# Peptides against a protein of PDB entry 3KDP: the designs that were tried, part 190

Target 1, 230 residues: chain A of PDB entry 3KDP
Amino acid sequence: PFLIFIIANIPLPLGTVTILCIDLGTDMVPAISLAYEQAESDIMKRQPRNPKTDKLVNEQLISMAYGQIGMIQALGGFFTYFVILAENGFLPIHLLGLRVNWDDRWINDVEDSYGQQWTYEQRKIVEFTCHTPFFVTIVVVQWADLVICKTRRNSVFQQGMKNKILIFGLFEETALAAFLSYCPGMGVALRMYPLKPTWWFCAFPYSLLIFVYDEVRKLIIRRRPGGWVE

## One batch from the design tools (peptide; made by RFdiffusion4, then SolubleMPNN)

Design b2_p26_1_s3 (from b2_p26_1, 20 letters changed)
Fold by OpenDDE base, seed 2:
Structure b2_p26_1_s3 (fold): chain B 230 residues (1-230), chain A 26 residues (1-26)
Amino acid sequence: as target 1 above (230 residues)
Amino acid sequence: SEELLEIAKKAKEIVERARKEIEELL
């Protein structure tokens, strides 16, 4: 998120403290839950392969768990960010390069995509309004991503939800998201304004899309073992 | 168990590295 903020020169989608809450609070328990996940039955039944190939499999699993999940979560967060800003009159194309004027306290006439002028205070309210939904979107997308990463080849319906630690992690991150979204003082302390309940559902179509995509991917892997999609 | 421990260790290292990078940016 921070790298995209610098490269695209867009308004800050997520505060630094909120990023810390994601990395230290939201991602830690789910990551631990994945480490305690029972290996997929086909992985456990495979004779120990050459240590070099097993290392490659482990590196791929780690890359999926931390690299791919993080990228998909960021995409979901940015989607919600762009939806909120577009609803407030700022189209994604107009946000490119706008940061310099957006963050300038002395510029009170920043125009949106429709020619409406925004004061510095109004812009900061919209910016801080994006922080909570961005965070909540990451949590909601993480539900699907964690369920996806539970198995490499088997469907979630075949493996089932037997990992109690994973289920606990999902409840914990949801409780944290609710606390940060609705606890008094979070708007001042973390720049996370209270979230309208409707914004919780903004991430659900994206989460569902990722879930369906992964089930299709797993289906292809099962039909074509050793394909390039693996 | 050793593979899971190695995954957990690498996961911890990634999180700790990310934490340090964030702390350096703060």
Scores: peptide ipSAE 0.000, ipTM 0.222, DockQ to the pose 0.021
Fold by OpenDDE base, seed 4:
Structure b2_p26_1_s3 (fold): chain B 230 residues (1-230), chain A 26 residues (1-26)
Amino acid sequence: as target 1 above (230 residues)
Amino acid sequence: SEELLEIAKKAKEIVERARKEIEELL
C-alpha cells in the first residue's frame, strides 16, 4: 500500500500505525494459530517423489500461493479505498499525482472530479475515513486466507474447522478491527475514523475470490496427483 | 454536470456530518 502511495502519488490509503496493527496485531496471532494447526493427513504421510527436487518445488509453490493471496488482499484494500474516495467525489484517475496538493495544509481549494473545492481539514477527514475500511478489508480477506491455510490438498469443507487456536485468531483479529474502527478517540490517536458497518461487506467479494482460487488450486491438485501445482 | 456537482455537495455534507459525529464521540 505504501509503495503505491509513493509511486502513484495518491493520498495515503493506510496509515503507518494501521500497518503496524496489521503486522503485529493481525498477523502474529494467526501465524501462531497456524503453527498449532494439525497438519492434513496427506501432508504428513505423503513421501516426496524426489526428496531433493520436490521439496524445493513445494516451497516455491507455497511461496507463490501466499504471494498471490497477498496481492489479492492489497487489491481488496485499494478497491475499498477507491470506492470511498469516488463516493466523496474523487475518481481514481483524479487521485493520481494529487498527493502533494492533498497533503499541503496551505491549499484549501483542492478540487475533486466534479469541481467541488475541499479544504485541508475536509480532505484529511475523507483520507482518514479510508484508513479504517482499508484495514478492515485486509482483516476480512485474511479470514479466508487463514481458513484455506488449514489444508494442502483437501477442501476446507472436507477438513472442517477443528483448530480452536485458529478460531481464537480469527476472533482476536476481528475484535482488534472492531476496536480500532469504533473505539472513541481512534480517529485522533490512530487516524482511523469510525466506519459504517456496511463497509465490512465491501471486502467479501475478495474473500470469496481467495476461497475460489484456493479451492480451484486444490481441485487441480486432487485431479492431477503429482502435478506441477502440488 | 449539475447532477454530479450536487452529488459532490452531498458527499461533502456527509463528510461534515461525520466530522461532527466524531467530535461528539470525543
Scores: peptide ipSAE 0.006, ipTM 0.210, DockQ to the pose 0.023
Fold by OpenDDE base, seed 3:
Structure b2_p26_1_s3 (fold): chain B 230 residues (1-230), chain A 26 residues (1-26)
Amino acid sequence: as target 1 above (230 residues)
Amino acid sequence: SEELLEIAKKAKEIVERARKEIEELL
């Protein structure tokens, strides 16, 4: 998300504190829960034949999986961001290169896509309105990711939600998202304005897409063991 | 396995501390 902000020179979709909350609050606990579950599953199924090579392969696979998931999360967040800005009169094409004028406190006549002039304060309200739903979108997409990453080959329906650490991680990230979204003072402290409950549902199609994608992937792996998808 | 458990415990502790710090800033 931050790379697109720099490259496209669009208004900042996420605050720095919000990014830190994602990195520390949403990514770490899931990563730990997955590391525990992998350790438990690997201990039960195979003695590590070569700890050095198996560690490197696992680290690369985990890194690639998290990288792909991170991209899907970013896409979901940006979709929400562009929808909110479009609803406020700023079409995606108009946002390109707008950052310089957007962040200038002395420019109070920035025009939207419909010719409406926006003051600095109004622009910042719209910007901060995007932070919360972007964050929530990432969290909701991350639910699907955590559930998916639990198993390499088995469907989530087969293995179930027995990992208490995973369930705790899901609860923690959801509670954090709710707290940051609705706690009084977050608009001032974290630049996160209260989110309409309807925006929580904007991420569900992406979560479903990820879930379907992974179930299909796992189905292919089960039907063709040793294939390139594995 | 024990080292991974220890790393995971430390990471959980870091996250819980960060959460508390965020809650205190709020």
Scores: peptide ipSAE 0.000, ipTM 0.227, DockQ to the pose 0.054; fails the geometry check
Fold by OpenDDE base, seed 1:
Structure b2_p26_1_s3 (fold): chain B 230 residues (1-230), chain A 26 residues (1-26)
Amino acid sequence: as target 1 above (230 residues)
Amino acid sequence: SEELLEIAKKAKEIVERARKEIEELL
């Protein structure tokens, strides 16, 4: 997220404190839960034929998986960010290059896509309004990602939700998201303003699409091993 | 264009209202 913020020169979609909450509070328990997830039978039943080559392949697969998860989360968050800003009069194209003026406290007449002027304070409220739903979007997407990551080839329906630690992790991250989103003082302390409950559902279509896509992908991999989809 | 401007004005009002609500909760 921060790299896109720099490259696109857009208003900051996710604050540093929010990032820390994700990294330390939200991602840690789910990551631990995945370590205790029952290994996929097709991965573990194969003794490494060549430990050096198989380890390298596994490291690449793990790296790609984490990279993909991170990209999916970022895309979901940015989607929510752009929707909120668009609803407030800032179209995505107008946000490009706007950061310099956006972050300047001495400029109180930044125009939106419709010619309305925004004070620095108003802009920061809109910016901070994006932080919470961005965070929540990451959590909701992470639900799907965690469920998907239980298996590489098997369907989620075949593997099931056997890991109680994973279920606990999902509950904990959701409770944390709710706490950070709705606890009084979080807007000032963490720059996370409360959001309408409807915003929790904004990520659901995206999570569903990812879930469907992954199930289809896995189905294709099972039917055509070694295909371009793998 | 005028309708979009009204929507933008309404959005600004919502943000200002949300700010006041947050300030009242603090």
Scores: peptide ipSAE 0.019, ipTM 0.322, DockQ to the pose 0.023

Design b2_p26_1_s4 (from b2_p26_1, 19 letters changed)
Fold by OpenDDE base, seed 3:
Structure b2_p26_1_s4 (fold): chain B 230 residues (1-230), chain A 26 residues (1-26)
Amino acid sequence: as target 1 above (230 residues)
Amino acid sequence: SEENRRIAEEAREIVEKAREKIEELL
């Protein structure tokens, strides 16, 4: 997500503090929860034939999976960002290269895609309005990721949500998202303005997409053990 | 607020540094 911001020179979609809140607040508890998750019975029963190679392969596969999931999260966040800016008069094409003028406090006549002039203050309000929905989108997508990462081969429906720590992690992420989104003063402290509840639903298609993708992946793995998809 | 501008400027600096690093890699 941050890389696209840099490459496209668009207004900042997510504040640095919010990024830190994601990295430290939303990723840590889930990671701990996954560490305590009971490994699938088939994985634990198979002693690694070559601990070094099998560990490396597993680490690479996990890294790739998390990388792909992270990209989908980013896409979801950016989608939300572009929708909000478009609703405020800034089409995605107009945002390209706009950052320099956008961040200049002395320029008070930045035009939107429809020729309306925006003051620096107005632009910053719109920018900060994007931060909260972007964050919430990431959190909602992370729900799916956490549920998916619980199992490597089995469907979530087969293993169920028995891990209380995972459930706690989901609640913690949701509570943090709600706190950052709706607590008074967060607009000043964290540059996160309150969002309409409807924006929570904008992330659900992406969460569903990830869920479907992973269930299909797992289904393929179950049908073709040792295939390239594993 | 002026504090909000500082945070935005710090964020901008981080972004600019990241951009410079990306440009060095490209």
Scores: peptide ipSAE 0.000, ipTM 0.211, DockQ to the pose 0.022; fails the geometry check
Fold by OpenDDE base, seed 5:
Structure b2_p26_1_s4 (fold): chain B 230 residues (1-230), chain A 26 residues (1-26)
Amino acid sequence: as target 1 above (230 residues)
Amino acid sequence: SEENRRIAEEAREIVEKAREKIEELL
């Protein structure tokens, strides 16, 4: 997200504190959950196959999966960001290169795509309005990520939601998202303005996409054991 | 409360300083 912000020179879609909340608050419990599940699955199912090759393959699989999921997650966040800005009069094309003028406190007449002039304060309000939905989008997409990561080869429908740590992680992420979105003062402290409840649903297509992607991936792995998708 | 305002301002300053440092490092 930050790299796209720099490259596209668009207004910042996500605050640094929000990123830290994602990294420390939302990703930690999932990572722990996955580590425990991997340890448990490795303990219960692995006959001593060649420990060196299997570890490397597993690390590569995990890294590729997380990379791909991270890309879909970023796309979901950016989609939400662009939708919010478009609703406020800033079309995506108009945002390209706008950062310099957007962040300039002395420019109070930045025009939107419809010729409306925006003060610095108004622009920052819109920017901060994007932070919370972007964060929530990430969290909602992470729900799907957590659910899919629970299973290496089996469909989520086969293994079910029996992992208490995973369920706890989902609740923690959701609670954190709700807290950051609706707690008074977060707009000032974290530059996260209250989220309209409708924005929670904007991430669902991307969550579904991740779910479908992972199920297809797992299906391919099941059909072609030892293929390049491993 | 004035205390919440101070905490918010301090938090804002910390975040801005962190942002500036990150922007300097990148």
Scores: peptide ipSAE 0.000, ipTM 0.220, DockQ to the pose 0.030
Fold by OpenDDE base, seed 4:
Structure b2_p26_1_s4 (fold): chain B 230 residues (1-230), chain A 26 residues (1-26)
Amino acid sequence: as target 1 above (230 residues)
Amino acid sequence: SEENRRIAEEAREIVEKAREKIEELL
């Protein structure tokens, strides 16, 4: 997200402090929960054909899968960001290169896609209104990520949700998201203004996409045992 | 604010209902 912000010169979609809250507060407990996950029966029983080659291939496949999931996560956040800005009169195409004028407090006549002029204060309110939905989108997408990471080969429906620590992690992430979104003073402290409940649903299509992607991946693995996707 | 608290409570209820549905489907 931050790289796209720099390269495209768009308004900042997510604050640095909020990113730190994701890394430390949202990702940490789920990562710990996964460490205590019950080992998948197929993972434990599978002997590598070639321990050196198969380990490297498996590490690469895991890295690619998590990389792709991370890309879907980022796309979900940006989608929510662009929707909110579009609803406020800033179409995605108009945001390209707008950062310089957007962040200049001395420019109070930045035009939106419809010719409406926005003061610096108004622009910052809209920007900070985008931070919360972006964060919430990340949290909702992470729900899917946590669930799919439980298994490599088996469907989520086959393995089930047995890890109570994972469930706790999901609740913690949501509680943190609610706290950051609605606690008084977060608009000033974290540049996160309160979010309408409807915006929580903006991430659900992307969560579903991640689930479908992972189930398709696992289905391919099951159909082609010993393939390059294993 | 009282309004933000109400919005937060509504959001929590929506998320909890969504989670329950997901758990039922899984």
Scores: peptide ipSAE 0.000, ipTM 0.198, DockQ to the pose 0.172
Fold by OpenDDE base, seed 2:
Structure b2_p26_1_s4 (fold): chain B 230 residues (1-230), chain A 26 residues (1-26)
Amino acid sequence: as target 1 above (230 residues)
Amino acid sequence: SEENRRIAEEAREIVEKAREKIEELL
């Protein structure tokens, strides 16, 4: 997220503290749950033919999985960010390069895509309005990612939701998201304003798309074992 | 593997320490 912020020179979609909450609070329990479940499903069923090669392949596959999950989560968050800003008059194309003027407290006449002028205070309210939905979108996408990454090859429908650690992780993330979204003082402490319940549903189509994409990927891997998609 | 368990335990310890620090900062 921070790299995209620098490259695109857009308003900051997520606060630094919220990024830390994602990296330390939301990503870790899922990562641990996935590491345990992958160890049970893939490592136990295949006797390592070559311990050195199979270890290296496993480390690479884990690293690739985490990298892909992180990119998918970021894309979901940015989608929600762009939707909220578009609803407030800032189209994605107009946001490119806008950061310099956006963050300048002395500029109170920043124009949106429709020619409406925004004060610094109004812009910061809109920015902070994006933080909570961005975070919640990441959590909702993580639900899908956790369900997806439960198995590399098996459909979620075949293995079911038997992993208690995964279920616990989902509840913990949901509880954290609810706490950060609705606890008094989070607007000041984390710059996360209270979220309308409707914004939770904005992430669901994206989570469903990711779920369908991964089931299709798994189906392809099952049909063509050893293909480049693996 | 014992190594994956160790990595998971180390990761868990890092997370717990980070959560404690976040809770202290909050």
Scores: peptide ipSAE 0.000, ipTM 0.203, DockQ to the pose 0.027

Design b2_p26_2_s1 (from b2_p26_2, 23 letters changed)
Fold by OpenDDE base, seed 3:
Structure b2_p26_2_s1 (fold): chain B 230 residues (1-230), chain A 26 residues (1-26)
Amino acid sequence: as target 1 above (230 residues)
Amino acid sequence: LEKKYAEAKKKLEEARKKLEEYLKKN
């Protein structure tokens, strides 16, 4: 998300607090799950044929899978961001390069795509209105990741503890999203304004996309056991 | 959740109205 903000010079789609919550939430749960996988693999007395290479390959495959999922999550968040700004008169093409004038406090006549002038305060309200739905979109997309992880046929014992940690992590993220979205004062303190329930549904197509992507991936793995996609 | 949303929405609308009034006075 932050890279596209820098490259495209668009208004900030996510606040620093939301970025920190995503980074801490989305990185911590995988890191804990990986730590438990390693601990459980060490308990299972199967000597890996080559522990260094097999561990490196598994870490790379997991990192690539999480990287791809994270990219789809970011795309979902950006879609929600562009929809909200378009509904407020800023078409995606008009946002390109607008950041410099958008963030300038002395410019109170920034025109939207329809020629309406926006004050600095009005622009910042619209920007902060995008932060909450972007975060919520990521959380809703992460629910699909949980369903994907739950449907993976790993050993029932390994799945049990990991599923509890993942469920707990997603519950915390959802509770945090609800708290940040609906708690009074969060708009002023964290620049996250209240979200309409309709915006929760805007993320569902992306959750479905991730689910379909993973089912297709699983189908490919089932058809070619031992392929590069494991 | 709907009640919390309605309360938060009301507060946001009140804050927006205050901002609009402030912008009209300046």
Scores: peptide ipSAE 0.021, ipTM 0.307, DockQ to the pose 0.098
Fold by OpenDDE base, seed 5:
Structure b2_p26_2_s1 (fold): chain B 230 residues (1-230), chain A 26 residues (1-26)
Amino acid sequence: as target 1 above (230 residues)
Amino acid sequence: LEKKYAEAKKKLEEARKKLEEYLKKN
């Protein structure tokens, strides 16, 4: 997200605090879940394959999956960001290169896509209004990530929701998102303004996409053991 | 949810006002 912010020179889609909350709050549980799944898979007496090669392959597969999932998460966040800005009068094309004028405190007449002039304060309010929905979008997408990370090869439907760590992670992320979104003072302290409940549903297509992607990936792995996807 | 949203909206308006005041001072 931050790299796209720099490259495209768009208004900041995600605040530093929200990034820290993702990294420290939401990403820890998936990492722990993956670590436990690795430990569980190592405890599962699979026939002694070459331990060094299997560990390396598993680490690469996890890294690739995490990278791809992270990309879909970022896309979901940016989609929500662009929708919110469009609803406030800033079309995506108009945002390209706008950062310089957007962040300038002395420019109080930045025009939106409809010719409305925005003060610096108004622009910053709209920017900060995007931070919470972006974060919530990431959390909702991470629900799918946590669910898919429960299983390496089996469908989520085959293993069920018996992992207490996964359920705890889903609850923690949701509670954190609700706290940051609706707690008094978060708008001033964390630059996270309350959002409409409808924004929680904006991420669902991306969560579904991740779920479908992972199920297809797992299906390919099951059908072609040792293929390029492994 | 609608009641929570209305309360959140009020808090948002208050937070926006405080932010505007803060941004005018700095």
Scores: peptide ipSAE 0.021, ipTM 0.339, DockQ to the pose 0.027
Fold by OpenDDE base, seed 2:
Structure b2_p26_2_s1 (fold): chain B 230 residues (1-230), chain A 26 residues (1-26)
Amino acid sequence: as target 1 above (230 residues)
Amino acid sequence: LEKKYAEAKKKLEEARKKLEEYLKKN
């Protein structure tokens, strides 16, 4: 997320504090749940034929899975960010390179895609309005990602909701998202303005797309084992 | 508000530098 912000020179989509909350708060419990589910799966698997090669392959698969999940989450957050800014008159193409003028407090006439002028204060309000929905989108995408990760190892129908750590993680993330979104003072403390309930639903189509994408990916892997998609 | 913003911007730049250093180390 931060790399895209630097490369594209767009307005800051997510505050540093919220990034830290994602990295330290929301990602920790899912990571533990996935690590636990892996340890259980590895215990259930026959002893690796070659402990050295199979361990290395497993570590690479884990690293790739976490990297992919992080990219998917970032894409979901950026989708919500671009939707909110587009609704406020800033089309994605107009945001490219806008950061310099956006962050300049002395420029009070930054034009949107429709020629409306935005004061510095107005720009910062809309920027901070993006932070909470971005965070909530990450949480909603994490729900889908956790379900997907579960289905990669075992059929959701076979394991069901037996992973209590996963359920706890989902609850904790949701509670944290609700707390950060609606607790008084979070707008000042974390620069996260209260979220309209409608924005919780904005992430669901994206989560569905991720789910469909992963099912298609799994289907391709099943049809072409050892392909470049694996 | 401007003073709070300047302080917040400074904290953000410091946090950014720390993150860049962290990302270079990790």
Scores: peptide ipSAE 0.000, ipTM 0.197, DockQ to the pose 0.026; fails the geometry check
Fold by OpenDDE base, seed 4:
Structure b2_p26_2_s1 (fold): chain B 230 residues (1-230), chain A 26 residues (1-26)
Amino acid sequence: as target 1 above (230 residues)
Amino acid sequence: LEKKYAEAKKKLEEARKKLEEYLKKN
């Protein structure tokens, strides 16, 4: 997100504090959950077939999966960002290079894609309106990631919700998202305005996409054991 | 959902006003 912000010179889609909340709050607990689930799986796998190669392959697979999932998360976040800005009159093409004028408090006549002039205050309100749904989009996509990670090893139906840490992570990130989205003063303190409940649903297509992608991947792996998709 | 939306919208408007006040003071 921040790299695209720099490269495209677009209005800031996600504030630094919210990024920190994602990194510390939403990513850490899932990562710990996965580490525990790996440790449990390694414990359950009494005999690592080849401990060096299997560990490396698993780490690479997990890293690649997280990389791909992270890209889909970013796409989901940016989609939500662009939708909100478009609803406020700023089409994606118009946002390119707009950052300099957007952040200039002395420019009060920044035009949107429809010729409407926006004051600095109005622009900042719109910017901060984007922060919350971007964050929420990431959280909702992370739900899918966590569910997928659970389904990779055993069907959700066979393991059930036994991973208490995973469940805790889901509740924690959701609670954090709700707190940041709806707690009074977050708009001033964290530059996160309260979110319309409808925006929680904007991420669901991406969550579904991730789920479908992973199920297709698993299906391919099951049909072609030893393939490059493993 | 509509009630929650209305409440969320109200909170958003209140937050916007607070931000505007903050931006005017700083």
Scores: peptide ipSAE 0.020, ipTM 0.315, DockQ to the pose 0.028

